# Ledger of designs, part 91: peptides against a protein of PDB entry 6B4J

Target 1, 315 residues: chain A of PDB entry 6B4J
Amino acid sequence: DITMQWYQQLQDASMQCVLTFEGLTNSKDSQAKKIKMDLQKAATIPVSQISTIAGSKLKEIFDKIHSLLSGKPVQSGGRSVSVTLNPQGLDFVQYKLAEKFVKQGEEEVASHHEAAFPIAVVASGIWELHPRVGDLILAHLHKKCPYSVPFYPTFKEGMALEDYQRMLGYQVKDSKVEQQDNFLKRMSGMIRLYAAIIQLRWPYGNRQEIHPHGLNHGWRWLAQILNMEPLSDVTATLLFDFLEVCGNALMKQYQVQFWKMLILIKEDYFPRIEAITSSGQMGSFIRLKQFLEKCLQHKDIPVPKGFLTSSFWRS

## One batch from the design tools (peptide; made by RFdiffusion4, then SolubleMPNN)

Design b1_p17_6_s2 (from b1_p17_6, 8 letters changed)
Fold by OpenDDE base, seed 1:
Structure b1_p17_6_s2 (fold): chain B 315 residues (1-315), chain A 17 residues (1-17)
Amino acid sequence: as target 1 above (315 residues)
Amino acid sequence: MIEELKKKIEERYKELK
């Protein structure tokens, strides 16, 4: 399976990255620990500062992240920080930055769906300039949300139930599995972030270049989902999230082909979702149904709430 | 991969119409 090969390649690359900076992370040296913490803060704090408030602020954040990744010193916590402070600094920063982007999907976007767009446009822009960060974003995303690949992890013989639950994306703490609503909320955030990334370009970059991970991956994702058996509650939830965020962009890009897909979802895939939907899970199903019906009726998919406008970039 | 998936979708669509 080509999709699974791609997944595994990204995971292997991520693992290799971790091994590369293991010396920095495992160091008992006080100076090395300080450098590690400074680099971690320098990588992650700017991402946490991303907001929907002003385009100018977003540009400052982008420039800071890019400067850090470029080996330039940046101010963080009142100190000058550079990846050159340690031979493994760049790899570490790239990994932690990518991890933080995904975490913002998991946490911030999960709670505030509109936050997907400013986070995604920065991530996309950084990805364009630093492809390794993009690969690591995918690796982190895929690990936390296998549905972003998409694939459904399978239970293997001898596997602990908790490990299987973690593979499915659930958090398990003290032998307690995360509640389904919280799980779906986190998965939704990550899918929404992904759906935003694949459609957005940093406006101050070379937009003549091909998007490093563009809408063709969105089309692939939909196609793959439709070729899979639906998963109870999960498929209906995430399909809605995905279409709400990037459906308009996909419609514009693929036009007639997109509408054929939407009809296929409504006529063929929907009954399959319904067949596995329990009475307690009808909420996600109904939400998807209403969305599809509305889109088909109006022959349009609305621009998602929070989409960045020209006025945002002038602020 | 993408083109093959598109083809599968198109084939499936034709079956429905």
Scores: peptide ipSAE 0.029, ipTM 0.623, DockQ to the pose 0.828
Fold by OpenDDE base, seed 5:
Structure b1_p17_6_s2 (fold): chain B 315 residues (1-315), chain A 17 residues (1-17)
Amino acid sequence: as target 1 above (315 residues)
Amino acid sequence: MIEELKKKIEERYKELK
């Protein structure tokens, strides 16, 4: 189908990107290794420095990332680093940067939900200026969290169980599969980051232009989810995460159509979730239930905690 | 009513592709 074709196209582009910089990554030359490490640090450290503390600091981080991607030298680890140091430098940096954004969803946002917004606004702004980084963000996100596409990977005959578990997004180390709670925590972080990206624009860019991957993709995601059978625990968890982060934005954008969809979720889709929910999975189910009921009752979806305000950008 | 809403949502989804 169209969704799977899109998924595969992004994965193919990501794989092609990896092939383009194999010379840099596989080089045994000491200078090439040094360049690789310098570029990797230059691409990833600024992303790790993103915080909710001050808008001015966030701008500095953005400018540094943009400068690096633009072929300008940047200071990293006490050294001047540029993507021009190696012919594969730009491709490598774009790939590693995109990977790091998704990792911040998987790790930082998973533990601190409010971190989604500062990370997302930088990612969105960089995506606007560097579309290839955006495509690579999606590729990394989709691979780690197929539910962000969304689709549910299927077990194929002859497939190893561990490979299937990895396709589902589980970490498997030393033949031990990740615990369900940790898995859901990571998936939640990535979904929350995605939900933030699609609604945020970098305030110092040309905001009059169309968002490169905007709220229409949020609508698409919800529509696609509703056309899928729910997955035990996963669907209830991630649907809540998504709606909590971008529900307010979707409400404002789609108005009556959004509420029709929310009613459909509550009246038609939610019973299907209930039917597959075990007693041990009631936590995510109840949370989604309460959220939907409150939103429908009050005819409002609250602005998510951590949403960046004008005061943040003045700091 | 639910089926009608589903249809409208699907139509809108197609427009947004």
Scores: peptide ipSAE 0.025, ipTM 0.562, DockQ to the pose 0.084
Fold by OpenDDE base, seed 4:
Structure b1_p17_6_s2 (fold): chain B 315 residues (1-315), chain A 17 residues (1-17)
Amino acid sequence: as target 1 above (315 residues)
Amino acid sequence: MIEELKKKIEERYKELK
């Protein structure tokens, strides 16, 4: 189908990118190794510095990342670093930057949900200026969280169980699969980051341009989820995460159509989720239920905690 | 694509009422 073709295209592009900078990553030359490490740090450290503290700091981080991607020298670790130091430098930095954004969803947002918004607005702004970074973000996101596409990987004959578990998004280390709670926590973080990206625009960019991956993809995601059979615990968890983060934005954009979708979720999809929910998984289901009931009762979806306001950008 | 999705959702909504 079209969704799977899109998924595969992004994965292929990501794989080709890795092959392109393989010379840099596999080099035994001391200078090449130094350049690689400097570029990796220059790409990833600014992303790790993203916080909810001040808009001015966020702008500095954005400008630094954009400068690096534009071939300008940036200061990193007390050294001047540029992607021009190696012919494969730009491809490498774009890949590592995209990887780091997704990793922040997987780790930082997973633990601190409000962190989704400052990370997402930087990612969105960089994506607008550097489309290849956006494609690589999607590739990394889709690989780690197939539910962000969304699709459910299937077990194929002859496949190793561990490989299947990895395809589902589980971490497998030393033949031990990740615990379900940790898995869901990571998936939640990535979905929340994605839900934030699709609704946010960098305020200092050209707002007249169309969002490179906007709310229409959120609408698509919901529609696709509703067309799929629910997965135990996963669907209830991620649907809640998605709606909590971008439900307000979708409500404003799609108005009556959005409310029709919420009613469909409550009346049609909920019973299907309930039917596959065990007693031990009832927590995720109840959380989603309570959220939807509250939203339908009040005819409003609250602005998510951590949403960036005008006051944030003046700080 | 968006219009197709809207139509599909609308059709399902009508079926539920």
Scores: peptide ipSAE 0.028, ipTM 0.690, DockQ to the pose 0.829
Fold by OpenDDE base, seed 2:
Structure b1_p17_6_s2 (fold): chain B 315 residues (1-315), chain A 17 residues (1-17)
Amino acid sequence: as target 1 above (315 residues)
Amino acid sequence: MIEELKKKIEERYKELK
């Protein structure tokens, strides 16, 4: 399975990255610990500052992240911080930065769907300049949300139930599994972020270059989903999230092929979703239904709410 | 991979029409 091979390769790369900076993370030296904390803050704080307020502020954040990844000193917490302070500093920062982008999908986008776009455009721009960060974003995303690959983790003989639940993307704390609504909310945020990343380009970069992880991956994702049996509640939720965020972009890119796929979803795949949808899960199902019907009726997919406009970049 | 998946979608679409 090519998809699973790709998944595993990314996970292996992520694990190797962790091993590479283990010396920094496990050091008992006071100076190394200080450097670690400074680098962690320098990598993560700018991402948390991403907002829909002004394009100029977003540019500043991007430049700061790029400077840090380029080995230049940046100001963080009143200190000058550089990845050159430790031989493992760059690997550590790349990993933590990628992790933070995914966390913003899991948390910020989950609560505020419009936040997907400013986060995604920064992530896309950084990915273009720093491919390793992009691979690590995928690795973190795939681990937290296997549905972003997509694949459905299977229970293996001898596996603990809690471990299986974690593989499915659930948080398990103190032997308590996360509530379904919270789980779906987090998964939605990550899928929406991913759907935004694959369509957005940083406007101040070289736009003539190919997107490092573009809409072709969106097409792949949809095709793979349609070739899988639907999961109750999950498939309807995430398919809607994905199409709402990147459906317009896919429509523009793939035109007639996109509409053929959308018809296939409505006529063939949607009944399969319906067949596994319980009365208590009708909300996500109805939402997807209404979206598909509206899009097919109007022969258009709307630009998603929160999509960055020219006015945003002039602010 | 993408082309193969596209083909599968197209084949299914033809079956529906």
Scores: peptide ipSAE 0.026, ipTM 0.622, DockQ to the pose 0.828

Design b1_p17_6_s3 (from b1_p17_6, 7 letters changed)
Fold by OpenDDE base, seed 5:
Structure b1_p17_6_s3 (fold): chain B 315 residues (1-315), chain A 17 residues (1-17)
Amino acid sequence: as target 1 above (315 residues)
Amino acid sequence: DIEELKKKIEERYEKLK
């Protein structure tokens, strides 16, 4: 399976990255520990500062992240920090930065859907300049949300139930599995972030270049989903999330082909979702139904709430 | 025809791999 090979390649690259900076992470030396913490803060704090408030502030954050990844010193926590402080510094920062972008999907976007766009445009812009960060974003995203690949992890003989639950993306703490609503909320956030990344370009970069992970991956995702049997509650939820965020962009890009896809979803795939939907899961099902019906009726998909406008970039 | 649409979608999908 080509999709699974791609998934595994990204996971292998991520694991290899972790191995490259183990010297930094496992060091007992006080200076190395200090450097690690400084680099971790320098990589993650700017991402946490991303907001919908002003384009100028977003540019400052982008420039800071790019400077750090370029080997330039940046101010973090009142200190000058550079990836050159340790031979494994760059690999560590790239990994932690990518991890933080995905965490913002999992946490911030999960709670505030509109936050997907400012986070995504920074992530896309950084990915364009630093492809390794993009690969690591995918690796982190795929590991936390296999539905972003997409694939549904299968239970294997001899596997512990908790390990299977974790593979599905559930958090398991003290032998307690995460509640379904919280799980879906986190998965929704990550899918929405991904759907935003694939359609956005950093406006101050070279827009003539091909998007490093563009809308073609959105089309691929939809096609792959349609070739899979739906998963109860999950498929209806995430399909809605994906289409709400990037459906307008896909419509503009693929036009008639997109509408054929949407009709296929409504007429062929949706009944399959219905067949596995219990009475307690009707919320996600109804939401998807209403969205599809409205879009097909109006022959339009609305621009998602929170989409960045020209006025945002002038602020 | 749903089957024809599926085929076209799959063809597009394969080209985008």
Scores: peptide ipSAE 0.029, ipTM 0.701, DockQ to the pose 0.084
Fold by OpenDDE base, seed 2:
Structure b1_p17_6_s3 (fold): chain B 315 residues (1-315), chain A 17 residues (1-17)
Amino acid sequence: as target 1 above (315 residues)
Amino acid sequence: DIEELKKKIEERYEKLK
């Protein structure tokens, strides 16, 4: 399975990255610990500062992240911080930065769907300049949300139930599994972030270059989902999230082919979702239904709420 | 035809790999 091979390659690369900076993370030296903490803050704080407020502020954040990844000193917490302070500093920062982008999908986007776009445009721009960060974003995303690959983890003989639940993307703390609504909320945030990344380009970059992980991956994702048996509640939720965020972009890119796919979803795949939807899960099902019907009726997919406009970049 | 449409989508998918 080519998809699973790709998944595994990204996970292996992520694991190798962790091993590479193990010396920094496990050091008992006081100076190394200080450097680690400074680098971690320098990598993660700018991402947390991403907002929908002003394009100029977003540019500043981007420039700071790019400077850090380029080996330039940046100001963080009143200190000058550089990845050159430790031989493993760059690998560590790339990993933590990628992790933080995915966490923002899991947390911020989950709570505020519009936040997907400013986070995604920064992530896309950084990915264009730093491909390793992009691979690590995918690795983190795939691990937390296997549905972003997509694949459905299977229970293996001898596996603990908690481990299986974690593989499915659930948080398990103190032998308590996460509630379904919270789980779906987090998964939705990550899918929405991904759907935004694949369509957005940093406006101050070289637009002549090919998107490092563009809309073709959106088409791939949809095709793969449609070739899989639906999961109760999960498929309806995430399919809606994906189409709401990137459906307009896919429509513009693939035109007639996109509409054929949408018809296929409505006429062939949607009944399969219905067949596995319980009365208690009708919310996500109805939402997807209404979205598909509206889009097909109007022959249009709306631009998603929060999409960055020219006015945002002039602020 | 839904089956024909599925094939076309799959073919497009394969070309995008």
Scores: peptide ipSAE 0.028, ipTM 0.709, DockQ to the pose 0.085
Fold by OpenDDE base, seed 4:
Structure b1_p17_6_s3 (fold): chain B 315 residues (1-315), chain A 17 residues (1-17)
Amino acid sequence: as target 1 above (315 residues)
Amino acid sequence: DIEELKKKIEERYEKLK
């Protein structure tokens, strides 16, 4: 399966990256520890500062991240920090930055859906300039949310139940599995972030270049989902999240083909989702149903709440 | 025809792999 090969390749690259900077992470030297912490802060703090408030602030954050990745010194925590302070500094920063973007999907976007867009546009712009960061974003995303690939992990003989639960994307702490509602909330955030990334371009970059991971991947994702058996509660939830965020962009890009896909979802795929939906899970199903019915009735998908406008970039 | 549409979606998916 080409999809699974791609998944595994990204995971392998991510693992190799971790091994590459292991010297920095495992060092007992006080100076190395200080550098590690400074680099970690320099990579992650700017991402946490991303907000929906002003385009000018977003540009400052982008420029800071790009400067750091370019080997330039940046100010962080009152200190000058550079990836050149350690031979493994760049690999470490790329990994931690990518991890933080996905974490913002998992946490910030999960709680505030509109936050997907400013985070995604920065991630997309950084990905365009630093492809390795993009690959690492995918690796982190796929590991935490296999439904973003999409694939459904299978239980293998001899596997521990907890390991299987983790493969499915659940958090397991002290032998306690995460509650379903919290799980779905985190998955929703990551899917929404992904759906935003594939449609957004950094406005100050070279727009003549092809998006490094564009809307064609959104079309692929939908096609793959439709070719898979639905999962209880998960499919209805994430399909809604995806379409709410990138449905308008897909409609504009694929036009008649997109509407045919929506009809296929409504007429063919919905009954399959319904068949596996319990009475306690009907909320997610109804939400998806109402969304699709409204879109088909009006022959339009609304621009998602939080979408960045020209006025945002002038602020 | 839903079956024809499904086939077209599958074909599109394969081209995008």
Scores: peptide ipSAE 0.031, ipTM 0.706, DockQ to the pose 0.085
Fold by OpenDDE base, seed 1:
Structure b1_p17_6_s3 (fold): chain B 315 residues (1-315), chain A 17 residues (1-17)
Amino acid sequence: as target 1 above (315 residues)
Amino acid sequence: DIEELKKKIEERYEKLK
């Protein structure tokens, strides 16, 4: 399977990255530990500061991240920090930055869906300038949310149940599996972030270039989902999340082909979801149903709440 | 790959008419 090969390549690259900066992460030297912490903060704090408040603030955050990745010193925690402080500093920062973007999907977007857009536009812009960060974003995203690939992990002989649950994206702590609602919330956040990334371009970059991971990947995602058997509750939830965030963009790009896809979802795939939906899971099912019916009736997909407007960039 | 997927979708859509 080409998709699984690609996924494995991403994971291998991510693993190789970790090995590359292992010296920094495993160092017992006090100075190295300090550098590591400073670099980690410099990489992650700006991402946590991303908000829906002002475009000018978002630009400042972007510039700071880009400067750091470019080997320039940046101010973090009242100190000057640079990736040049350690030979493994750049690799470490790229990895931690990518991890943090995905973490914001998992946490911030999960709780505040509108946060997907400012996070995604920064991620997209950084990806355009720093392709390795983009690959690492995908690696982290797909590992935490295999449904973003999409694929459904399979139980292998000899595998511990907890390991399988982790592969499915569940958090397992002290032999306790995460509640389904929390799991779906986190998965939703990551899918929404992904759906935002593939459609957004940083407005201050070279827009003449092709998006490094654009809407064609969204089309692929939908096509792959439709070719898979639905998973109880998960498919209905994430399909809705995806379409709510990037459905309008897909409609604009693919037009008639998109509507054919949407009809196929409603008439062919949706009954398959229904067949596996229990009475306790009707919430996600009904939500998807209502969304599809509304979109088909109105022949339109609304612009998602939180979509960045021209007024945002002037603020 | 994407074009092949589009084709499959189209074929599936035509069967629903």
Scores: peptide ipSAE 0.028, ipTM 0.716, DockQ to the pose 0.839

Design b1_p17_6_s4 (from b1_p17_6, 7 letters changed)
Fold by OpenDDE base, seed 2:
Structure b1_p17_6_s4 (fold): chain B 315 residues (1-315), chain A 17 residues (1-17)
Amino acid sequence: as target 1 above (315 residues)
Amino acid sequence: MVEEMQELIDKRYEELK
């Protein structure tokens, strides 16, 4: 399975990255600990500052992240911080930065769907300049949300229930599994972020270059989903999330082929979703149904709310 | 890979007509 091979390669790369900076993370030296904390803050704080308020502020954040990754000193917490402070500093920062992007999908986008776009455009721009960060974003995303690959983890003999639940993307704390609504909310946020990343380009970069992880991956994702048996509430929810965020872009890119796909979803795949949908899960099902019907009726996919306009970049 | 998937989509679409 090519998809699973790709998944495993990314996970292996992520694990190797962790091993490379283990010396920094496990150091008992006071200076190393200080450097670690400074680098962690420098990598993550700018991402948390991403907002829909002004394009100029977003550019400043981007420049700061790029500077840090380029080995230049940046100001963080009133101190000058550089990845050159430790031989493992760059690997550590790349990993933590990628992790933070995914975390923003899991938390910020989950709560505020419109936040997907400013986060995604920064992530896309950084990915273009720093491919390793992009690979690590995928690795973190796939681990937290296997449905972004997509695949459905299977229970194996001898596996603990909690481990299986974690593989499915659930948070398990003190033997208590996360509530379904919270789980779906987090998964939705990550899928929406991913759907935004694959369609957005940083406007101040070299637009002549090919997107490092573009809409072709969105097309692949849809194809894979349609080839899988639906997973009740999960499939209906995430399929809607994905189409709402990147459906317009896919429509523009693939045109007639996109509409063929949408018809297949409505006429062939949707009944399969219905067959596994319980009365308590009708909300996500109905939402997807209404979206598909409206889009097919109007022969249009609306631009998603929160999509960054030229006006945003002039602010 | 994307092209192969598109072929599958096209095939399924024709079957639905």
Scores: peptide ipSAE 0.117, ipTM 0.807, DockQ to the pose 0.844
Fold by OpenDDE base, seed 1:
Structure b1_p17_6_s4 (fold): chain B 315 residues (1-315), chain A 17 residues (1-17)
Amino acid sequence: as target 1 above (315 residues)
Amino acid sequence: MVEEMQELIDKRYEELK
């Protein structure tokens, strides 16, 4: 399976990255520890500051992240911080930055869906300039949310139940598995972030270049989902999330082909979802149903709430 | 992959008519 091979390659690269900066992370030297913490803060704090408030503020955040990744000193916590402070600094920062973007999907976007767009546009812009960060974003994203690949992790012989649950994306703490609603909320956030990334371009970059991970990946995602058996509750939830965020963009890009896909979802795939949906899971099912029916009726996919407009960038 | 999947989509779509 080409998809699984690609996924494994991403995970291998991510693991290799961790090994590369292991010296920094495992150092007992006080100075090294300080550098590590400074770099971690410099990488993650700007991402946490991303908001829907103003385009100018978003640009400042972008510039700061880009400067850091470019080896320039940046101010963080009242100190000048640079990846050049340690030979493994750049690798560490790239990894932590990518991890933080995904965490924002998992946490911020999960709670505030509109936050997907400002986070995604920064991530996309950084990805364009720093491809390794993009690969690491995918690695983190796909590991936490295998449904973003998409694939369904399988139980293997000898595997502990908790490990299987973690592979599925559940958090397991003290032998207690995460509640289904919280799980789906986190997965939704990550899917929404992904759906936003693949359609957005940083407006101050060279937009003539091809998107490093564009809508063709969204089209692939939908195609693969349709070729998979639905999972109870999960498929209906994430399919809705995905279409709500990037359906409009896909419609514009693929036009007639998109509508064929949507018809297939409604007429062929949706009954399969229904067949596995229990009475307690009707919420996600109904939400997807209503969305599909509305879109087909109006022959339009609405622009998602929170989509960044020209006025945002002028603010 | 995308092209192959598109063909599959087209095929399935025609089957629904």
Scores: peptide ipSAE 0.113, ipTM 0.810, DockQ to the pose 0.828
Fold by OpenDDE base, seed 5:
Structure b1_p17_6_s4 (fold): chain B 315 residues (1-315), chain A 17 residues (1-17)
Amino acid sequence: as target 1 above (315 residues)
Amino acid sequence: MVEEMQELIDKRYEELK
């Protein structure tokens, strides 16, 4: 399976990255520990500062991240920090930065859906300039949200239940699995972030270049989902999330093919979702139903709330 | 009609993977 091969390749690359900077992370030397913490803060704090407030602030954040990845010194915590402070500094920063982007999907976007767009446009821009960061974003995303690949992890003989739950993306703490609503909320955030990344380009870059991970991957994702049996509650939830965020962009890109796909979803795939939906899961089902019906009726997918406009970039 | 659309989607998927 080529999809699973792709998944595994990204995971292997991520693992190799971790091994590369293991010396930095496992060092007991006080100076190495200090450098590690400084680099970690320099990589993650700017991402946490991303907001929907002003385009100018977003540009400053982007420039800071790009500078750090380019080996230039940046100010962090009142100190000058550079990846050149340690031979493993760049690999470490790339990994932590990618991890933080996905974490913002898991946390910030999960709680505030509009936050997907400013985070995504920065991530996309950084990905364009630093492809390794993009690969690591995918690796982190796929591991936390296998549905972003997409695939549904299967239980294997001899596997512990907790390990299986973690593979599915659930958080398990003290032998307690998270509630379904919290799980879906986190998954939704990550899917929404991904849906935003594949359609957005950093406006101050070379927009004539091909998107490093563009809408074609969105089309692939949908095609793969439709070729899979639906998973209870999960499929309806994430399909809605994905279409709400990038449906308008897909409509513009694929036109008639997009509408054929939507009809296919409504007429063929949706009944299959219905068949596995319990009474307690009707919320996500109804939401998807209403969305599909409205879009097909009006022959339009609305621009998602929070989409960045020209006025945002002038602020 | 649905079958034809499915084939189109399947074909597109194969082209993109």
Scores: peptide ipSAE 0.045, ipTM 0.713, DockQ to the pose 0.085
Fold by OpenDDE base, seed 4:
Structure b1_p17_6_s4 (fold): chain B 315 residues (1-315), chain A 17 residues (1-17)
Amino acid sequence: as target 1 above (315 residues)
Amino acid sequence: MVEEMQELIDKRYEELK
């Protein structure tokens, strides 16, 4: 399967990246440890500072991240930090940066859905200039949320239950599996971030270039989902999340074809979701139902809350 | 890839009618 091959290639690349900077991460040298910590902070702190407040602040954050990835010194924690401080510095920073973007989906977007857009536009812009960061974003995203690929991991003979649960995206700590509500919340955040990334372009970049991972991947995602049997609670939740965030963009891009897709979702796929939905899972089901009905009735997908406007970029 | 997906959508849509 081509999708699974793509998934595996990204995971392999991510693993190779980790091996590449192993010397930096495993070093017992005090100076190397200091460099590692400085680089980690320089990579991750700017991402954590992303907010919905002002476009000017977002530009500053973007410029700082881009400068760091370009081998220029940046100020972090009162110190000048550069990836050139260690031969493995760039690989390490790219990996940690990508990891942090996905983590913001998992945590910040999960709790505040509107945060998806400022995070996504920075991620998209950085991806455009630094393709390896984009690949690593996908690798981290796919590992934490296989539904973003999409695929549903299967239990294999001899596999430990905990390992299977982790493959599904659950956190397992001290032999306790994460509660379903928390799991879905994290998955929702990551899917929403992904849905935002594929539609946003950094406004100060070269817009003549093709989006490195654009709406065509959103269209692919929907097609793949529709070709899969729905998973209880998960499919209804994430399909809603995805459509709420990027449905408007897909509508504008694919027009009549989008509406055909939406009708297929409502009339063909939705009954399949209903068939596997228990009484305790009706919340996600009802949300999706109401969304689809409203969109079809009004013949419109609303612009998602938090979408970045021209006014935002002037602030 | 996009074209193949569109064809699939069209096919399924026609089957639904």
Scores: peptide ipSAE 0.118, ipTM 0.810, DockQ to the pose 0.814

